# Designs tried in a protein design run: peptides against a protein of PDB entry 1MQS. Part 92

Target 1, 223 residues: chain A of PDB entry 1MQS
Amino acid sequence: ILKMLFLNKDLNNNDNITTITDDIFNQQEIIWKVLILDIKSTATISSVLRVNDLLKAGITVHSLIKQDRSPLPDVPAIYFVSPTKENIDIIVNDLKSDKYSEFYINFTSSLPRNLLEDLAQQVSITGKSDKIKQVYDQYLDFIVTEPELFSLEISNAYLTLNDPKTTEEEITGLCANIADGLFNTVLTINSIPIIRAAKGGPAEIIAEKLGTKLRDFVINTNS

## One batch from the design tools (peptide; made by RFdiffusion4, then SolubleMPNN)

Design b2_p18_8_s4 (from b2_p18_8, 8 letters changed)
Fold by OpenDDE base, seed 4:
Structure b2_p18_8_s4 (fold): chain B 223 residues (1-223), chain A 18 residues (1-18)
Amino acid sequence: as target 1 above (223 residues)
Amino acid sequence: PKDLTEELKKLIEEYKKK
């Protein structure tokens, strides 16, 4: 999330949010930006960042994508929204209307190919493709339901992991996906968890994979 | 996060040529 707020510049991930924001704030000229959210991303941002953090990141205004927003043609916008047709249409409409100077689009989850194509097609018609500076997806592999509760929303994960007919390869693959999602979650909240998992099942596999990822990350970032 | 910028730009150009 912080990386997104700083236009996906390389950040030292070893620092806590405060240190990162302070360092950037002190060393670089603040680029003021608008942050466009949806309901889901709002919950995420609210759970991870404080208003002061947003300000330090140069976010002057944040609003919901579906809300009426005043044009700020001289201000770059960061979109952090779900990859939906509706949101894409709104973004394109904002582009058409020159609502912002630059568009940094960050989808919370994976952008389906069909929607990527749709976005491209619509943007091609506008003639304003140059205003789109960045497009990212898969920022969040989780949904925040409560400040302390996250769901990866992996379809049928429980059923798959508990079905005796599920192959080892399928389990391994799913566990890897879950571990990746959890890893991203950990990075997002910038807190290294104490991992607890039931022994003898897929949870242990996931925990091991996650632990490895975290260890590798810590080593690589401290290095 | 995955960077789709270049891919998008490529697709946009392809659609412009159509």
Scores: peptide ipSAE 0.655, ipTM 0.964, DockQ to the pose 0.525
Fold by OpenDDE base, seed 3:
Structure b2_p18_8_s4 (fold): chain B 223 residues (1-223), chain A 18 residues (1-18)
Amino acid sequence: as target 1 above (223 residues)
Amino acid sequence: PKDLTEELKKLIEEYKKK
C-alpha cells in the first residue's frame, strides 16, 4: 500500500511505516497527490495507515470515487479501487474532463481481460492516454471481505480480549488501537457513523473511545 | 501487485488504429 502511495517506487524495507515515510520525505521532495478510493479500499487503507501517514506520503486530499470531486488539473491522482465497469467508466470520465494532471490507477484485485480491453477502448477515444502513467492490479487479492464487513487485521485481538491473563491495561491499549483504526476509517469515508455496540464488554469500551475521538474531532474542526 | 501499464498502452494503440 505504501508503495502505491509513492507511485510504486521501490521502498526501503524498514519495519516502521513512519521511518519509511520519513526517509522518503527526506530524500525527495513530496509530490502532492489526490487519493481516490471506494468503500473496500477505504477499509483497507484505514486498517494499515494513519491519517498522518497519508499526509507524509503526499496525499493532500482523499475521496470516494462515486462522490462529486472538484477538478484539480495540476495535481496527480492515485486511484485505488475495485476493478468494476462502473469504476472504469468513472475514471475515464475523470480523464475526459481533465480532472487531474496524471492518473495512477491501482485496482484492488485482478482486472479481468474484458475490463482491461474496455478501459483501453474508452481511453483510446479520449486521446488522453498520455495522462495514464501507471496501471496496477492485484493489491488485495488475498483479502476477502464482504462489502459491509471489514477487519482491522489486528493480530490475536479476540484471544487477547478473552484471555483471563490479559491485564486491564492491555485491554485498554488494544481497545484504543481498535478505536483509532475505526476513527481513521470514519475520516476516510468522510461520514459520521451511528455507533452500535454490545453492552458490558470490550465493544462498549471501543465505542466509547471512538465516540470521544469523533466528538473531539468535530469540536476541533468547527472551532 | 501486477503492472499492467505496458499491456494497456499496447491495447490503446491497437484501438486507435482501428
Scores: peptide ipSAE 0.658, ipTM 0.963, DockQ to the pose 0.386
Fold by OpenDDE base, seed 5:
Structure b2_p18_8_s4 (fold): chain B 223 residues (1-223), chain A 18 residues (1-18)
Amino acid sequence: as target 1 above (223 residues)
Amino acid sequence: PKDLTEELKKLIEEYKKK
């Protein structure tokens, strides 16, 4: 999330959120930006970041994507929203109306191919593709259900993992996806977890994969 | 996070040609 707020610049995530924001605030010129959220991403941001963190990241205002927003044509915008047709249409409309100077689009989860094509098609008509500076997806592979509880939006995970007809390849693939989601969650929270998993099942596979990812990340960021 | 910027730009250009 912090990376997104700083326009996906490389950040050293070895420190806590406060340290990172303080260092950036003290060392770099603040680029003031607008943060545009939806209901889901609002919940996530609120759970991970404090108002002061947003300010230190240069977020001057934050608004819901579906709300009427005042034009700020000289201010860059960061979208952090679900990859839906509705949100894409709104973003394109904002682009058409020159609502912001630059568009940094970050989808919370994976953007389906059909929606990517739809976005491209609509943007092609506007003639303002140059204002789109970045498009990212898969930022959050989890949903916040409670302040201390997160869940991955993976359909039929339990059923798939417990179905005797499921192949080893399918299990391995699903476990990898789950591990990726958890890894992203850890990075978002900016805290290294203690991993606990039941032995002898998919949970152990996931735990091992996640552990490896975390170790690799720590090693790579300290190098 | 996955960067889709280049892919999007490519698709935009393709649609402009249609």
Scores: peptide ipSAE 0.655, ipTM 0.964, DockQ to the pose 0.518
Fold by OpenDDE base, seed 1:
Structure b2_p18_8_s4 (fold): chain B 223 residues (1-223), chain A 18 residues (1-18)
Amino acid sequence: as target 1 above (223 residues)
Amino acid sequence: PKDLTEELKKLIEEYKKK
């Protein structure tokens, strides 16, 4: 999330959120931006960042994508929203209206191919494609249900893992996906967890995979 | 996160040609 707030530039992830924001704020000219959210991303941001963190990241104002927003044609905008047709239409409308100077679009989950094509088609008509600076997806692999509780929201995980017809490859793939989701969650929250998993099942496999990913990450960031 | 910027730009150009 912090990387997104700094326009997906490389950041030193060795420090906590406060240290990172302080260092950037003190060392570089801050780029003031507008943050456009939806309900899902608002919950995530509120759980992970404080208002002061947003300010230090250059976010002066934040608003919901569906809310009426005043034009700020000289201010770049960061969109952090769900990959839906509705949101795409709103973004394109904002583009047409010259609501912001630059558009940094970050979808919370995977953008389907059909929606990517729809976005491209609509933008092509506007003649303002140059204002779109970045498009990313797959930022959030979890749903925040409570401040300290989240779910990956992987459908039928239990059924898949307990179905005798499920192949070893499918189980391995699912465990890898879960581990990836948890890993991304850890990075998002910027807190290294103590991992607890039941022994003798897929949870143990997932825990081991996650542990390896975390160790590798720490080693790579310290190298 | 996956960077889709180049892919989007490519698609935009393709649609402009149609």
Scores: peptide ipSAE 0.658, ipTM 0.964, DockQ to the pose 0.526

## One batch from the design tools (peptide; made by RFdiffusion4, then SolubleMPNN)

Design b2_p19_1_s1 (from b2_p19_1, 8 letters changed)
Fold by OpenDDE base, seed 3:
Structure b2_p19_1_s1 (fold): chain B 223 residues (1-223), chain A 19 residues (1-19)
Amino acid sequence: as target 1 above (223 residues)
Amino acid sequence: MSETYTIGNAKFNYGILVG
């Protein structure tokens, strides 16, 4: 939860909350932001954090997603809410109305594919995808400078990755397919990304494969 | 032109943001 409040940066988990917040406060300027919750996530936050912890994390205001909220167009927002159609629609409406300067979206549980596609579609229509800085759930986290949200439309990707019977080779194969999809997308967008991924999981595998493809492509086009 | 994006440490699902 603290990681989320600091925009999903890595934190030293061996220290207590007070030490972490004090260290961060002393090392960098605090980014003031709004925290948007629902009933479920409110209970979660309240069970782990004190009011002073939120303040030290730079949370100026916290509100329920279904409540009327005043626009703060110069303030970034962290959403920590359930992955529902209703919440997605509200987030998109907030985006349309420029309610906040930036959107950091964290779902309390896994986001189903149909809802991810719905989010992507609605965001694309608004033309304001650049304001969405990151989207997180228990299975997916990403941060981009200039975001384009899309689906790779890979059948049964979720099932394959989460089935305990899936072999490492099968996971690697799926990661390769994902990397291929990303490569094609990058070429379509006509922009070469700087790739960063966390170590020790599928993200690293995908990043390595994609990086190799991009490097090979650049070498071949420049020769 | 290069743009920066970060992928988290998780089993990667079906959709992403790309920059």
Scores: peptide ipSAE 0.015, ipTM 0.407, DockQ to the pose 0.048
Fold by OpenDDE base, seed 5:
Structure b2_p19_1_s1 (fold): chain B 223 residues (1-223), chain A 19 residues (1-19)
Amino acid sequence: as target 1 above (223 residues)
Amino acid sequence: MSETYTIGNAKFNYGILVG
C-alpha cells in the first residue's frame, strides 16, 4: 500500500509504516496526489492506514471513484479500485476529461485479461495513453483486522460452507473465491506459507486451490 | 514485475506490485 501511495517506488519493506512515512516525509519533497478509492478499497486502506499516514504519503485529497470529483489537472491521481468494467470506464472518462495530470492505476486484485484489453482499447482511443503512468494489480483484496489477522470480508462464508443445504457447486465456487483472497494476502506479505488444512472438507479444497495458485505464481515469477 | 502492454497505439506498463 505504501509503495502505491509513493507511486510504486521502491521502499524498504523492513521498516514499519511510521518509519517509512517519516523518512520519506523528511528526506524527499512531497508529491501531492489525489487518492481515488471505491467502497471496497476504502475499507482496505482504512484498516491499514490512518488519515495522518495518508497525509504523510502526500495524499491531499481522497474520494470515492463514483463521487463527483473536481478536476485537478495539475495533480497526479492514484486509483486504487476494484477491477471492474465500471471502474475502468470511470477512469477512462477521467482521462478523457483531463481530470488529473497523471494516472497511476492500481487494482485491488488481478485484472482479467478481457478487462485489461478493454482498458487498453479505450485508452488508445483517447490518445492520452501517455498520462497513464502505471497499471498495477496490488492484490489487496482483504481487510486487516489486527496484527497477524485479516478478513476477506466474504459474507456468510462460514455459514455457507457448513450448511447442509449448500450444494457442492456452491461450496466449490466459494472456496475458489476464498483461495483467491488468500492468494492476494499471501502475495502482499511477500512470503510463501506452508499451507495446512483439514482433510475432507472445504478447507482442503481451499488449500488445494491456493497451493495451485501459489505454485503457478512461483513458476511464472522465476522464469 | 512490470511488462509493457500494447494494444494498437496505446502502450502502458502493466504489472504486479506486491506490498
Scores: peptide ipSAE 0.057, ipTM 0.701, DockQ to the pose 0.714
Fold by OpenDDE base, seed 1:
Structure b2_p19_1_s1 (fold): chain B 223 residues (1-223), chain A 19 residues (1-19)
Amino acid sequence: as target 1 above (223 residues)
Amino acid sequence: MSETYTIGNAKFNYGILVG
């Protein structure tokens, strides 16, 4: 959540929320943003963050997606909402009306392929796709062209993992392959990683498999 | 081929942070 509020920049996660927000608030120029929520995400945010935390993260105003919101064409917006057709339509409408300067879209759960395609299609029609700066869901991470970000170049991994027709065996197999790829990558880096993964999905399965492989490797190399 | 999705200027991939 904090990462989202800072436009999904890499944050040193070793510190408490308060320490992170204080350090960023004091050391860096604050980018003021609008936070758009729905009922579900409001509950999530309120359970984790205090009002002061939002302020320190540069959130000037937060509002519900279905509420009448004043245009702030010079202010970037963070959407943190459920992946529904209704919310997508509202976001696209906000885009059409130039309601905000930039759009950072974060879905609270996995975005189905059909909705992703719908979003992409609608955005393309508006001609304002340049205003869409980020799209995230629970399993999708922004590809920052940072040297620390890499791809395993596995084709159709997302589609396979999110297709309801995919069998459990296929998912497990794919997760194992991904974990193997990550393991090999970690070995080349020659450091023990901190593994972070979204809970309740394929990412967690991959993380667990990778963790097991790393543990086994460390044990075997130290023996 | 990497499974990279692009919507506007947004690029996203299935990712696990290792580090």
Scores: peptide ipSAE 0.022, ipTM 0.491, DockQ to the pose 0.128
Fold by OpenDDE base, seed 2:
Structure b2_p19_1_s1 (fold): chain B 223 residues (1-223), chain A 19 residues (1-19)
Amino acid sequence: as target 1 above (223 residues)
Amino acid sequence: MSETYTIGNAKFNYGILVG
């Protein structure tokens, strides 16, 4: 969620929300933006973030997508909403009316291919596709309440990843294998996870590879 | 993490948030 609020830029801080927001606030220029929510995402945001967190992330205004919102043509907008036809139509209408300068669209769950195509079709007609900067899925409908541990049964994975004699190619290959295993696990449990990984190491590589696999998969689904 | 997809004459940076 925080990453979304910072326009999906990589965050190097894995500390608590307050520390992250403070660090970012102090290290980079704040881009002021509006946050567009629906009822479901409002509950999600409220459960994780405080008003001060939003402010520190540069959110000057937050509104419901179905509310009558004033145009802010010079202000970028973050949409964090359910992947529905209705929401897509509203976003496109906002685009047509130049309601905001830029559109960062984040869906709370998987966007099926048919809706992605619908979005693309409508946007193409407007001639304003350049204003849509990002489209992301966060898959926040699934929350793991308790830690679950499992093994991919890959021998010496830790040793290989931490051995200074291991080549970058070997690391990359192993990370790919791990990502494949995780991907298969995800498919088996029929749930799209939130991926969390430490930055700057093999875990990040694995996370990126897994993310790519999941993205490719969900784009091609019509569910 | 984001990839560019072209559908018709529209281009999107599409991806999954990881973190």
Scores: peptide ipSAE 0.038, ipTM 0.677, DockQ to the pose 0.422

Design b2_p19_1_s2 (from b2_p19_1, 11 letters changed)
Fold by OpenDDE base, seed 2:
Structure b2_p19_1_s2 (fold): chain B 223 residues (1-223), chain A 19 residues (1-19)
Amino acid sequence: as target 1 above (223 residues)
Amino acid sequence: MEEEFVLGNAKFKYGKIIG
């Protein structure tokens, strides 16, 4: 999140949020920015950052993407929103209307290739591609409720996994999504976990998927 | 993990960021 707020510059991950923000605030010229969120990303941001942290990161205004927002044509904008067609269309409309000076687009999860191509196509039509500075996927689709407790906030996950009417395909799909979220969490905290899961249920499926992802990552990183 | 994405006259940086 902090990387995003500082336009995806490299930050020292060994420092706490306060130290990082203080150091940057004191050492670098702050670029004042607008932060555009959706409901999901708002919850994520709120769980990790305080208002003061946003200010120190140069966020002067934050608003929801679906809200009516006043044009600030001289101010760069950071979008931190879900990778949906709706959000892409809104961003493109904001671009068309010259709502901001620059657009730093960060999606809260993986952006499918088809949506990336759609975004690029729409942007190309506007003739304002130069205003799109960044498009990034964020490996951050979780809410931290406590220092050692987090939630992926996947709707009805528990109910779906425990409902006998749920199909195997639905379970598999949901488990894959959960595993992706957990994988992103692991990468975010930069610590390889010991995975514990109950046997004979969805937790085991998730654990296996997560284990595979972690192994693949380690192999690819060392190559 | 950053690459340049080009489609038509649109050019921008694309990457995956953690944290």
Scores: peptide ipSAE 0.037, ipTM 0.700, DockQ to the pose 0.669; fails the geometry check
Fold by OpenDDE base, seed 1:
Structure b2_p19_1_s2 (fold): chain B 223 residues (1-223), chain A 19 residues (1-19)
Amino acid sequence: as target 1 above (223 residues)
Amino acid sequence: MEEEFVLGNAKFKYGKIIG
């Protein structure tokens, strides 16, 4: 998230949010920018960052993508929104209207190829593709509710895993998805966890999958 | 990992990041 707020530049990740923002604020000219969110991303940002953190990152104002927003043609914009046709259409409309100087687009999850092509097609028609500086997928599979507690927000995970009608394939798939979410969480918080899971159930399967992913990652990054 | 996406006259950086 911090990387996104600094236009996806490389940051030294060994420090806490406050230290990073303070160092950047003190060492470099802050680029003031607008942050455009949707309901989902607002919850995500609010769970991880404080208002002061946003200010230190150069966010002057944040607004919902569906809200009426005043043109700021000299200000770059960071979009952090869901990868939907609706949001893409709004972004393109903002581009057409020269609402901002530059567009840094970050989708909260994987952008399907068809939507990427749609975005590109619409942007090409405007003739203003040069204003689209970046398009990124943001893999944020968790919401932090407190420093030591988070949720993957997977609907009915417990029910699905404990329903006798659920197929082994469905269980395996869900466990893989949960493990992926946890893996992404670990990478996001930059801390390798000690994994504790109940034995003899889905939690153990998830723990094993996560352990494997972490081991593979560590091996690949150190080689 | 960052790549350049090109479709018609649309050209921009496209990448994926976690966190």
Scores: peptide ipSAE 0.184, ipTM 0.807, DockQ to the pose 0.590; fails the geometry check
Fold by OpenDDE base, seed 3:
Structure b2_p19_1_s2 (fold): chain B 223 residues (1-223), chain A 19 residues (1-19)
Amino acid sequence: as target 1 above (223 residues)
Amino acid sequence: MEEEFVLGNAKFKYGKIIG
């Protein structure tokens, strides 16, 4: 997240947020930026950063993407939002209206190819593609509650998994989604975990799916 | 890894961030 706020520059991960921000301030002039969020990314940012951290990162204003926002045509913008058609349309509209000087787009999870192409197509029509500086996928579909505990924030996951009316197909689908979220989390942490799960339930299904994903990833990375 | 994405006259940097 902090890397994103500094336009995806490499940062020393061994230092705390305060040390990193102080070092940057001492080395170069601060670039003031606008941060555009959605509900999900707001929760993510709040779990990791303090308000003072945003200020030190050069965030002068932060707003929700669906809210009315004042134009700041001389200020670069960082979008950190879910990869949805709705958000893409809003970003393109902001581009059309010259709401900001530059656009750094970071999606909170994987952007499907069809949506990437849709974004590119719409941007091409505007003739303002030069203002789109970066488009990145993030692996931040989780909320850090504490250093060793996190949540994927999947709505009603517990209820769905424990409802006797839930179909096997629904359970399997949900387990797959959970496994995807965990996989992305593991990649973000940059450490291969030891997987532990209760036997005889959804946790075991998730563990198996995650294990397969991790094994496949290791093989593909080493090939 | 970061790459340049090109579609028509649209050109921008595209990548995935791990960590």
Scores: peptide ipSAE 0.174, ipTM 0.799, DockQ to the pose 0.706; fails the geometry check
Fold by OpenDDE base, seed 5:
Structure b2_p19_1_s2 (fold): chain B 223 residues (1-223), chain A 19 residues (1-19)
Amino acid sequence: as target 1 above (223 residues)
Amino acid sequence: MEEEFVLGNAKFKYGKIIG
């Protein structure tokens, strides 16, 4: 998250948030930026950072992507939002209107290829691709409640998984979403987990899916 | 990992940030 707030520059990962922000704040001229969030990413940011951390990172204003925002044509913007068609359309509209000077787009999870192509196509039409400085997948679609406890904040997941009326397809789909979130969490922590799950239920399905994703990732990274 | 994404006349940096 801090890396994103500093425009994805290299940071020393061994330091705590406060030390990093203090060091950067003291060593470099602060670049004031606008931070655009959605509901989900707001929760993510709030779980990890304090308001003072945002200020020290040069965030002058933060707002929801769906809210009416005043143009700040001389200020760079950091988007940290879910990878959805709706958010892409809003970003492109902001680009068209020259709402900000530069656009640093960060998605909370992996942007699907079709949406990436859609983004590119729309940006192409605007002729303002030069204002888009970065597009990154941050893999931060989880809420950190405690150092050893986190939540994906998937609405009614437990209820859905335990409702006898829920179809197998619905369960499978939800399990896939959960596995994706867990995968992103693992990548963020940058450690290979030992996966433990109860047998005979959704947890096992999730564990299997997660295991597959991790194996595939390791293979692809080592290649 | 950072890559340059090009589609038509659209060109921008696309990457995946881990950690």
Scores: peptide ipSAE 0.208, ipTM 0.807, DockQ to the pose 0.765; fails the geometry check

